Peptides against a protein of PDB entry 5EIB. Designs and how they scored, part 235

Target 1, 366 residues: chain A of PDB entry 5EIB
Amino acid sequence: VDLEPGTMDSVRSGPFGQIFRPDNFVFGQSGAGNNWAKGHYTEGAELVDSVLDVVRKESESCDCLQGFQLTHSLGGGTGSGMGTLLISKIREEYPDRIMNTFSVMPSPKVSDTVVEPYNATLSVHQLVENTDETYCIDNEALYDICFRTLKLTTPTYGDLNHLVSATMSGVTTCLRFPGQLNADLRKLAVNMVPFPRLHFFMPGFAPLTSRGSQQYRALTVPELTQQMFDSKNMMAACDPRHGRYLTVAAIFRGRMSMKEVDEQMLNVQNKNSSYFVEWIPNNVKTAVCDIPPRGLKMSATFIGNSTAIQELFKRISEQFTAMFRRKAFLHWYTGEGMDEMEFTEAESNMNDLVSEYQQYQDATAD
Target 2, 366 residues: chain A of PDB entry 5EIB as posed
Amino acid sequence: VDLEPGTMDSVRSGPFGQIFRPDNFVFGQSGAGNNWAKGHYTEGAELVDSVLDVVRKESESCDCLQGFQLTHSLGGGTGSGMGTLLISKIREEYPDRIMNTFSVMPSPKVSDTVVEPYNATLSVHQLVENTDETYSIDNEALYDICFRTLKLTTPTYGDLNHLVSATMSGVTTCLRFPGQLNADLRKLAVNMVPFPRLHFFMPGFAPLTSRGSQQYRALTVPELTQQMFDSKNMMAACDPRHGRYLTVAAIFRGRMSMKEVDEQMLNVQNKNSSYFVEWIPNNVKTAVCDIPPRGLKMSATFIGNSTAIQELFKRISEQFTAMFRRKAFLHWYTGEGMDEMEFTEAESNMNDLVSEYQQYQDATAD

## One batch from the design tools (peptide; made by RFdiffusion4, then SolubleMPNN)

Design b2_p23_2_s2 (from b2_p23_2, 16 letters changed)
Fold by OpenDDE base, seed 3:
Structure b2_p23_2_s2 (fold): chain B 366 residues (1-366), chain A 23 residues (1-23)
Amino acid sequence: as target 1 above (366 residues)
Amino acid sequence: MEEERQKRIEERKKEVAEKKAAR
């Protein structure tokens, strides 16, 4: 789905364009112009019914609908505005189904779009209320991984999207291969989300290796385990050492010893015990899938529910507040029918979320 | 508030549709 037709042509002409049904390409003509309100109230609101018709059709074709997975950017107007509108409408129609998102967070290091903090804040407000699971994929973290770890001098959107795709493939492994831990979206939510509002995940993927070092790297379970818990490997721009893990899931792929995986997972938990809450028992889950990802002998995907994720929301909030106090560009949103009160409500809800994470970070066992 | 917002959105949608039809 896009508000611009050119994006759909790129998907159709791509190497996987043929896997999608032609009728499932829904697109507008006008775009959102990086404006959340255009995506949510006007241009996106005109298109949303056509998208919902496709969603209904595909849902009816499912033998057992678990839920929905949305991938969107929170910086742009379409992904943020129309994406959150779509989430809201799907939640209204399917209240008993899981809503899962891969939400790409904006960063000033990657994009020059001045209004991204508005779009992100308004989106987070919707995600807090209308999603069950949100993978926070931060463009800042992706850029830093590309630059520092992958040794890419000038990271491109293609390089960032490669990390996103690897992560998405990793976290969905258990959903695609029956008999695994977290084999459905609901079980994942039960295992990962101890508190309904605290459903924002820090993803990570291993191995991440520079092109020049790939040929020299042995892939071992200890190395994968170490890398996926490394703060530099997180695809959300927060340091897990500044918070505490509420829950963790690790998904290993490839032919490996389950015993070795369990030993290494125990070792990494013991080494990082100060970064876990002590009052949630058995808060680390491990899965192993014998099928490696394409081009790798083995991989590990990390999913962390950490109170450190508040650093991401604080960053967005600070940027939002700095613009909103100046009333910068507000007329672009209000001109689309949006109320200024919706900005303050969104800011408040995001600040409440930060406070909730901090509360659970500071909580001790009685 | 929500009803007023919805009304505004509907009015805005009409304006947008009229502008598109005039293009």
Scores: peptide ipSAE 0.094, ipTM 0.699, DockQ to the pose 0.052; fails the geometry check
Fold by OpenDDE base, seed 4:
Structure b2_p23_2_s2 (fold): chain B 366 residues (1-366), chain A 23 residues (1-23)
Amino acid sequence: as target 1 above (366 residues)
Amino acid sequence: MEEERQKRIEERKKEVAEKKAAR
């Protein structure tokens, strides 16, 4: 789905364009112009019914519909505005189904779009209310990984998207292969989301290795485990050491010893015990899938529900506040039928979410 | 297209105004 035809033509002409049904390509003509309000209330609202018709058709063809997975950017007008409209409409029609998102967080390091903090804040407000689980894929973190870890001097969108795809493949491993932990979206939510509003995940993928060091790196369970828990490996620009893990899932792929995995996972928990909440029993889950990812002998995928995710929301909030106090570009949104109150409500709800994370970070077992 | 867009904007502005008045 896109409000611009050109993006869809690139997907259709791409190496995997043929895996999608032609009738499932729904697109507009005008685009959102990086405006959440155009995506949510005007241009996106015109297209949403056509998307819902496709969603219904595909849902009816499912033998067992678990839920929905959306991939979208929170910086742009289409992914943010229309994406959150679509989430709302699907939630209204399918209230008993899981809503899962891969939400790409904007960064000034990656994009010069000045209104991204508005689009992100307005989107987060919707995601807090209408999603069950959200993977926070932060362009800030992706850029830093590409630059610092992968030693790419000028990271491209292709480099960032490679990390996104590896992460998405990793976190969906349990859904795609039988007999795994979190074998369905509902079990994932039950295991990862102790409180309904606190459903924002820090993903990570290992191994991340620069081209120059790939030849010298042994892929071992200890190295995967160490890298997976490294703050520099998080796909969200948060330091887990500044918060506490509510829940963690680790998904190992490849032929390895389950015993070695369990030992390393226990060791990393013990070493980092101060960074876990003590009042959630068995809050670390581990899965091993014998099927490695393409091109690797083994990998590990991390899913963290950490109170440190508040650093991401604080960053967005600070950027939002700096613009909103100046009423910068507000006329673009109000011109599409928004009220300034919707900005204040979205900011308030995101700040409440930050406060909730902080509350649970400071909570001790009595 | 532009007339329909303008109509949607006006309808949305009306909805926002009604919601604001109900608060």
Scores: peptide ipSAE 0.250, ipTM 0.841, DockQ to the pose 0.718
Fold by OpenDDE base, seed 2:
Structure b2_p23_2_s2 (fold): chain B 366 residues (1-366), chain A 23 residues (1-23)
Amino acid sequence: as target 1 above (366 residues)
Amino acid sequence: MEEERQKRIEERKKEVAEKKAAR
């Protein structure tokens, strides 16, 4: 789905464009112009019914509908505005199904779009209310991984999207292969989301290795385990050491000893015990899939529900507040039929989310 | 298309005004 036709043509002409049904390409003509309000209330609202018709058709064809997965950016107008409109409409029609998102967070390091803080804040407000699971993929963290870890001098969107695709492949492993932990979206939610509003995850993928060092690096379970818990390996720009893990899932792929995985996972938890909440028992889940990802002998994917994610929301909130106080570009949104109160409500809800994470960070076992 | 867009904007502005008047 896109409000721009050129995006659909690019997907259709791509190496995997033929895997999608032609009738499932729904697109607009005018785009959202990086405006959440155009995506949510005007241009997106014109297209949403056509998308919902496709969603219904595909849902009816499912033998067992678990839920929905949306991949979108929060900085742009289509992904943020229309994406959250779709989430809302799907939630209304399918209240008992899991809503899962891969939400790409904007960063000034990657995009020059000045209104990204508005689009992100308005989107986060919708995600708090209408999703069950949200993987926070932060463009800032992706850029930093590309630059610092992968040693790319000038990271491109292609480089960032490669990390996103690897992560998405990793976190969906248990859904795609039989007999795994978190084999369905609901089980994942039960294991990862102790409190309904605290459903924002920090993903990570290992191995991440520069092209120049790949030939010299052994892939071992200890090295994967160490890298996946490294703050520099998080695909959200948060330091887990500044918060506490509520829950963690680790998904190993490849031929490895389950015993060695369990030993290394226990060791890393013990070394990092101060960064876990003590009052959630068995809050670390480990899965092993014998099937490695393409081109790797082994990998590990990390999913963290950490109170440190508040750093991401604080960053967005600070940028939002700095713009909103000046009423910068606000007329672009109000001109599409928004009210200034919708901005204040969205900011308030995101600040409440930050406060909730902080409360659980500071909570001790009585 | 532009007329339909303008109509949607006007409808949203009306909804917002009604919500404000009800608060």
Scores: peptide ipSAE 0.250, ipTM 0.839, DockQ to the pose 0.770
Fold by OpenDDE base, seed 1:
Structure b2_p23_2_s2 (fold): chain B 366 residues (1-366), chain A 23 residues (1-23)
Amino acid sequence: as target 1 above (366 residues)
Amino acid sequence: MEEERQKRIEERKKEVAEKKAAR
């Protein structure tokens, strides 16, 4: 789905374009112009019914519909505005189904789009209310991984998207292959989301190796486990050491000893015990899938629900506030039929979310 | 297209105005 035809043509002409049904391509003509209001209230609102018709058709063809997965950018107008409109409409029609998102957070290191803080804040407001689980994929973190860890001098969108794809493949492993942990979207939500509003996840992936170092690294369970819990490997620009994990899931892929995995997972929890809440019992879950990812012997994917994720929201909030106080570019949104109150409500709800994370970070076992 | 877009904007502006008047 896009408000621009050219993006759909690029997907269709791409190496995997044939995996999608032609009838499932829904696109507009005008684009959103990086404006959330165009995506949510005008251009996107015209297209949303056509998308819902496709969603209904595909849902009716499912033997067992678990829920929905949306991948979108929060910096743009289509992914942010129309994406959140679509989430709202799907939630209204399918209130008993899980809403999962892969939400790409904007960064000034990756994009010069000035209004991204508005689009992100308005989107987060919708995601807090209308999603059950949201993977926060932060372009800030992806850029830093590409530059520092992968030793890419000039990270491209292709390099970032490779990390996104690896992460998405990792976190969906339990949904796609036989396993006991998080075998469905609802079970994932039950394991990962102790409080309904606190459903934003910090994903991570291992191994992350520079091309020059790949030849010399043995992939071992201890190395994967250590890298997976390293703050530098998080796909959200947060330091887990500045907060506490509410819940964690680790998904190992490849032929490995379950005993070794369990031992290493216990060791890393013990080493990092100060960074977990003590009042949520059994808050770390581990899965092993014997099927490795393509091109690797083994991998580990991390899903963290951490109070440290407030750092991401604080970054967006600071950028938002700096613009909104000046009423910068507000006429672009009000021109599409928004009110300044909608910005204030979105800012307030995101700040409330930050406060809720802080409250649970400071909570002690009674 | 532009006339339809303008109509959607006007309808949304009306909705916003009605919500404000109800508060």
Scores: peptide ipSAE 0.201, ipTM 0.813, DockQ to the pose 0.736; fails the geometry check

Design b2_p23_2_s3 (from b2_p23_2, 14 letters changed)
Fold by OpenDDE base, seed 2:
Structure b2_p23_2_s3 (fold): chain B 366 residues (1-366), chain A 23 residues (1-23)
Amino acid sequence: as target 1 above (366 residues)
Amino acid sequence: MKERREAFIAERKAEVERKRAER
């Protein structure tokens, strides 16, 4: 789905364009112009019914509908505005199905779009209310991984998207292969989300490899485990050492000893025990899939629900507040039929979320 | 198309104003 037709042509002409049904390409004629309000209320609202018709058709064709997965950016107008409109409408129609998102967080290091803080804040407000599971993929973290870890002098969107693809492949492993932990979206939610509003995940991946790089092909289980818990491997720009893990899932892929995995996972938890909450028993889940990712002998994917994610939301909130206090560009949103109160409500809800994470960070076992 | 969009925006603005008056 896009508000611009040119993106659909790029997908269709791509190496996997033929895997999608032609009728499932829904697109507008006028883009959102990086405006959440255009995506959510005007341009997106004109297109949403046609998307919902496709969603209904595909849902009815499912033998067992678990839920929905949305991949979108929060900095743009389409992914943020129309994406959250779709989430809301799908949630209204399918309240008992899991809503899962891969939400790409904006960064000033990657994009020059001035209104990204507005789009992100307005989107996070919707995600808090209408999603069950959100993987936070932060463009800042992706850029830093590319630059610092992968030693790419000028990271491209292609490099960032490679990391996103690897991460998405990793976190969906248990859904795609039988006999795994978290084999469905609901089980994942039960294991990862102890409190309904605290459903924002930090994904991580090991080994971190650039396209064509062989440098990391020979990692051992101990090395994978260590890298997976390294803050530098997190796809969200927060330091887990500044917070506490509520829950963790680790997904290993490749032929390896389950015993060795369990030993290394126990060792890393013991070494990092101060970074876990003590009042959630059995809060670390491990899965092993014998099928490696393409081009690797083994990998490990990390899913963390950490109170440190508040750093990401604080960054967005600070940028939002700096713009909103000046009423910068508000006329672009109010011109599309938004109220300034919607901005204040979104900011408030995101700040409440930050406060909730902080409360659980500071909570001790009585 | 432009007229329909303008009508929609006008309706949305009127809705926002009504909701403000009710608070």
Scores: peptide ipSAE 0.266, ipTM 0.832, DockQ to the pose 0.825
Fold by OpenDDE base, seed 4:
Structure b2_p23_2_s3 (fold): chain B 366 residues (1-366), chain A 23 residues (1-23)
Amino acid sequence: as target 1 above (366 residues)
Amino acid sequence: MKERREAFIAERKAEVERKRAER
């Protein structure tokens, strides 16, 4: 789905364009112009019914519908505005189904779009209320990984999207292969989300290696485990050492010893015990899939529900506040029928979310 | 297209004003 036709043509002409039904390409003509309000209340609202018709048709064809997965950007007007409108409408029609998102967080290092903090804040407000599980894929973190870890001097969108694809493939491993931990979206929610509003995940992937170092690096279970828990491998720009893990899932892929995985996972938990909440028992889950990702002998994917995710929301909130205090570009949103109060409500709800994470970070076992 | 958009924006603005009056 897009509000611009050119994106759909790129997908259709791509190497995998033929796997999608032609009738499932729904697109507008005018775009959202990086405006959440255009995506949510005007241009997107004109297109949403056509998208819902496709969603209904595909849902009716499912033998067992678990839920929905949305991939969207929170910086742009379509992914942020129309994406959150779509989530709301799907939630209204399918209230008993899981809503899962891969939400790409904006960064000034990646985009010069000045209104991204507005689009992100307005989106997070919707995601807090209308999703069950949200993977936070932060363009800040992706850029830093490309530059620092992968040694790419000029990271491209292709380089960032490669990391996104690896992460998405990793976190969906349990859904795609039988006999795994979190084999369905509901079990994932039960294991990963102890509190309904605190459903924002910090994903991570290992191995991450520069092209020049790949040939010299042994891929071992200890190295994968160590790298997976390294803050530099997090796809959200947060340091887990500044917070506490509520829950963790680790997904290993490739031929390896389950015993070795369990030993290394126990060792990393013990070494990092101060960074876990003590009042949630058995809060680390591990899965091993014998099927490696393409081009790798083995990998590990991390899913963390950490109170450190508040660093991401604080960054967006600070950027939002700096613009909103100046009423910068507000006329672009109010012109589409928004109220300034909707900005204040979104900011308030995101700040409440930060406060909730901090409360659970500071909570001790009685 | 333009007229439909203008009508939709006007309707949305009227909805926002109603919700403000109810608060």
Scores: peptide ipSAE 0.315, ipTM 0.859, DockQ to the pose 0.825; fails the geometry check
Fold by OpenDDE base, seed 5:
Structure b2_p23_2_s3 (fold): chain B 366 residues (1-366), chain A 23 residues (1-23)
Amino acid sequence: as target 1 above (366 residues)
Amino acid sequence: MKERREAFIAERKAEVERKRAER
């Protein structure tokens, strides 16, 4: 789905363009112009019914509909505005189905779009209310991984998207292969989301290796485990050491010893016990899939529900507040039929979310 | 198309104003 036709042509002409059904390409003509209100209230509202018709058709063809997965950017007008409109409409029609998102967070290091803080804040407000699971993929973190870990001098969107794709492949492993932990979206939610509003995840992937070091790196369970819990490997620009894990899932892929995985997972928990809440029993889940990713002997994917995710929301909030106090570009949003109060409501809800994470971070077992 | 969009925006603005007046 896109509000611009040119993006759809790029997908169709791509190496995997034929994997998508032609009838499932829904697109507009005018684009959102990086304006959430255009995506949510005007241009997106004109297109949303056509998208819902496709969603219904695909849902009816499913033998067992678990839920929905949306991949979108929170910085742009289409992904943020129309994406959250679509989430709301799907939630209204399918209230008993899981809503899962891969939400790409904006970064000033990656984009010069000045209104990204507005689009992100307005989107987070919708995601808090209308999603069950949200993987926070932060362009700030992706850029830093590309530059520092992968040793790319000038990271491109292609490099960032490669990390996104690896992460998405990792977190969906249990959904794609039978007999795994978290084999369905609902079980994942039950295991990962102890409190309904606290459903924002820090994903991570291992191995991450620079091209120059790849030949010297052994892929071992200890190395995967160590890298997976390293703050530098988080796909959200948060330091887990500044918060506490509410829940963790680790998904190992490849031929490895289950015993070794369990030992390393126990060791990393014990070494990092101060970074886990003690009042949630069995809050670390481990899965092993014998099927490695393409081109790797083994991998590990990390899913963390950490109170440290508040650092991401604080960053967005600070940027939002700096613009909103100046009333910068507000007329672009109000001109599309948006209320200025929606900005204040979105800011308030995001700040409440930050406060809620902090509360659970400071909570002790009585 | 342009006229329909302008009408939609006008309706949405009027709805927002009504909701503000009710608060």
Scores: peptide ipSAE 0.153, ipTM 0.768, DockQ to the pose 0.832
Fold by OpenDDE base, seed 3:
Structure b2_p23_2_s3 (fold): chain B 366 residues (1-366), chain A 23 residues (1-23)
Amino acid sequence: as target 1 above (366 residues)
Amino acid sequence: MKERREAFIAERKAEVERKRAER
């Protein structure tokens, strides 16, 4: 789905374009112009019914509908505005189904779009209320991984999207291969989300290796385990050492010893025990899938629910506040039928979320 | 397209005004 036709043509002409049914390509003509309100209230609102018709059709064709997965950016107008409109409308129609998102967070290091803090804040407000699970994929973290770890001097959107795709493939492994831990979206939510509003995840992937070093790297379970808990491998721009893990899931892929995985997972938990909350028992879950990713012998994907994610929201909030205090560009949003109070409500809800994470970070076992 | 957009904007503005009047 896009408000611009050119994106759909790019997907259709791409290497996997033929996997999608032609009728499932829903697109507008005018775009959102990086304006959340255009995506949510005007251009997106004109298109949403056509998307919902496709969603209904595909849902009816499912033998067992678990829920929905949405991939979107929070910096743009379409992904943020129309994406959150779709989430809201799908939640209204399917209140008992899981809403899962892969939400790409904006960064000033990657994009010069001035209004991204507005789009992100308005989107986070919707995600807090209308999603069950949100993977925070931060463009800042992706850029830093590409630059520092992958040794790419000039990271491209293609390089970032490669990391996104690897992460998405990793976190969905248990959903695609039956008999695994977190085999469905609901079980994942139950295991990962101890508090309904605190459903924002830090994904991570291992191995992350520069092209020049790939040939020299032995992939071992200890190395994968160490790397997936390394702050440098987090796809969200927050340091897990500045917070505490509420819950963790680790998904290993490839032929490996379950015993070795369990031993290494225990070792890493013990080594990092100060970074876990002590009052949530058995808060680390491990899965092993015998099928490796394409081109790798083995991999590990990390899903962390950490109070450190508040650093991401604080960053967005600070940027938002700096713009909103100046009333910068507000007329672009209000001109599309948005209420100015929605900015204040969104800011408030995001600050409340930050406060909630901090409260649970500071909570001790009595 | 332009006329439809203007109609949606007008409808949303009217909805916002109604919600404000109810508060």
Scores: peptide ipSAE 0.246, ipTM 0.821, DockQ to the pose 0.807

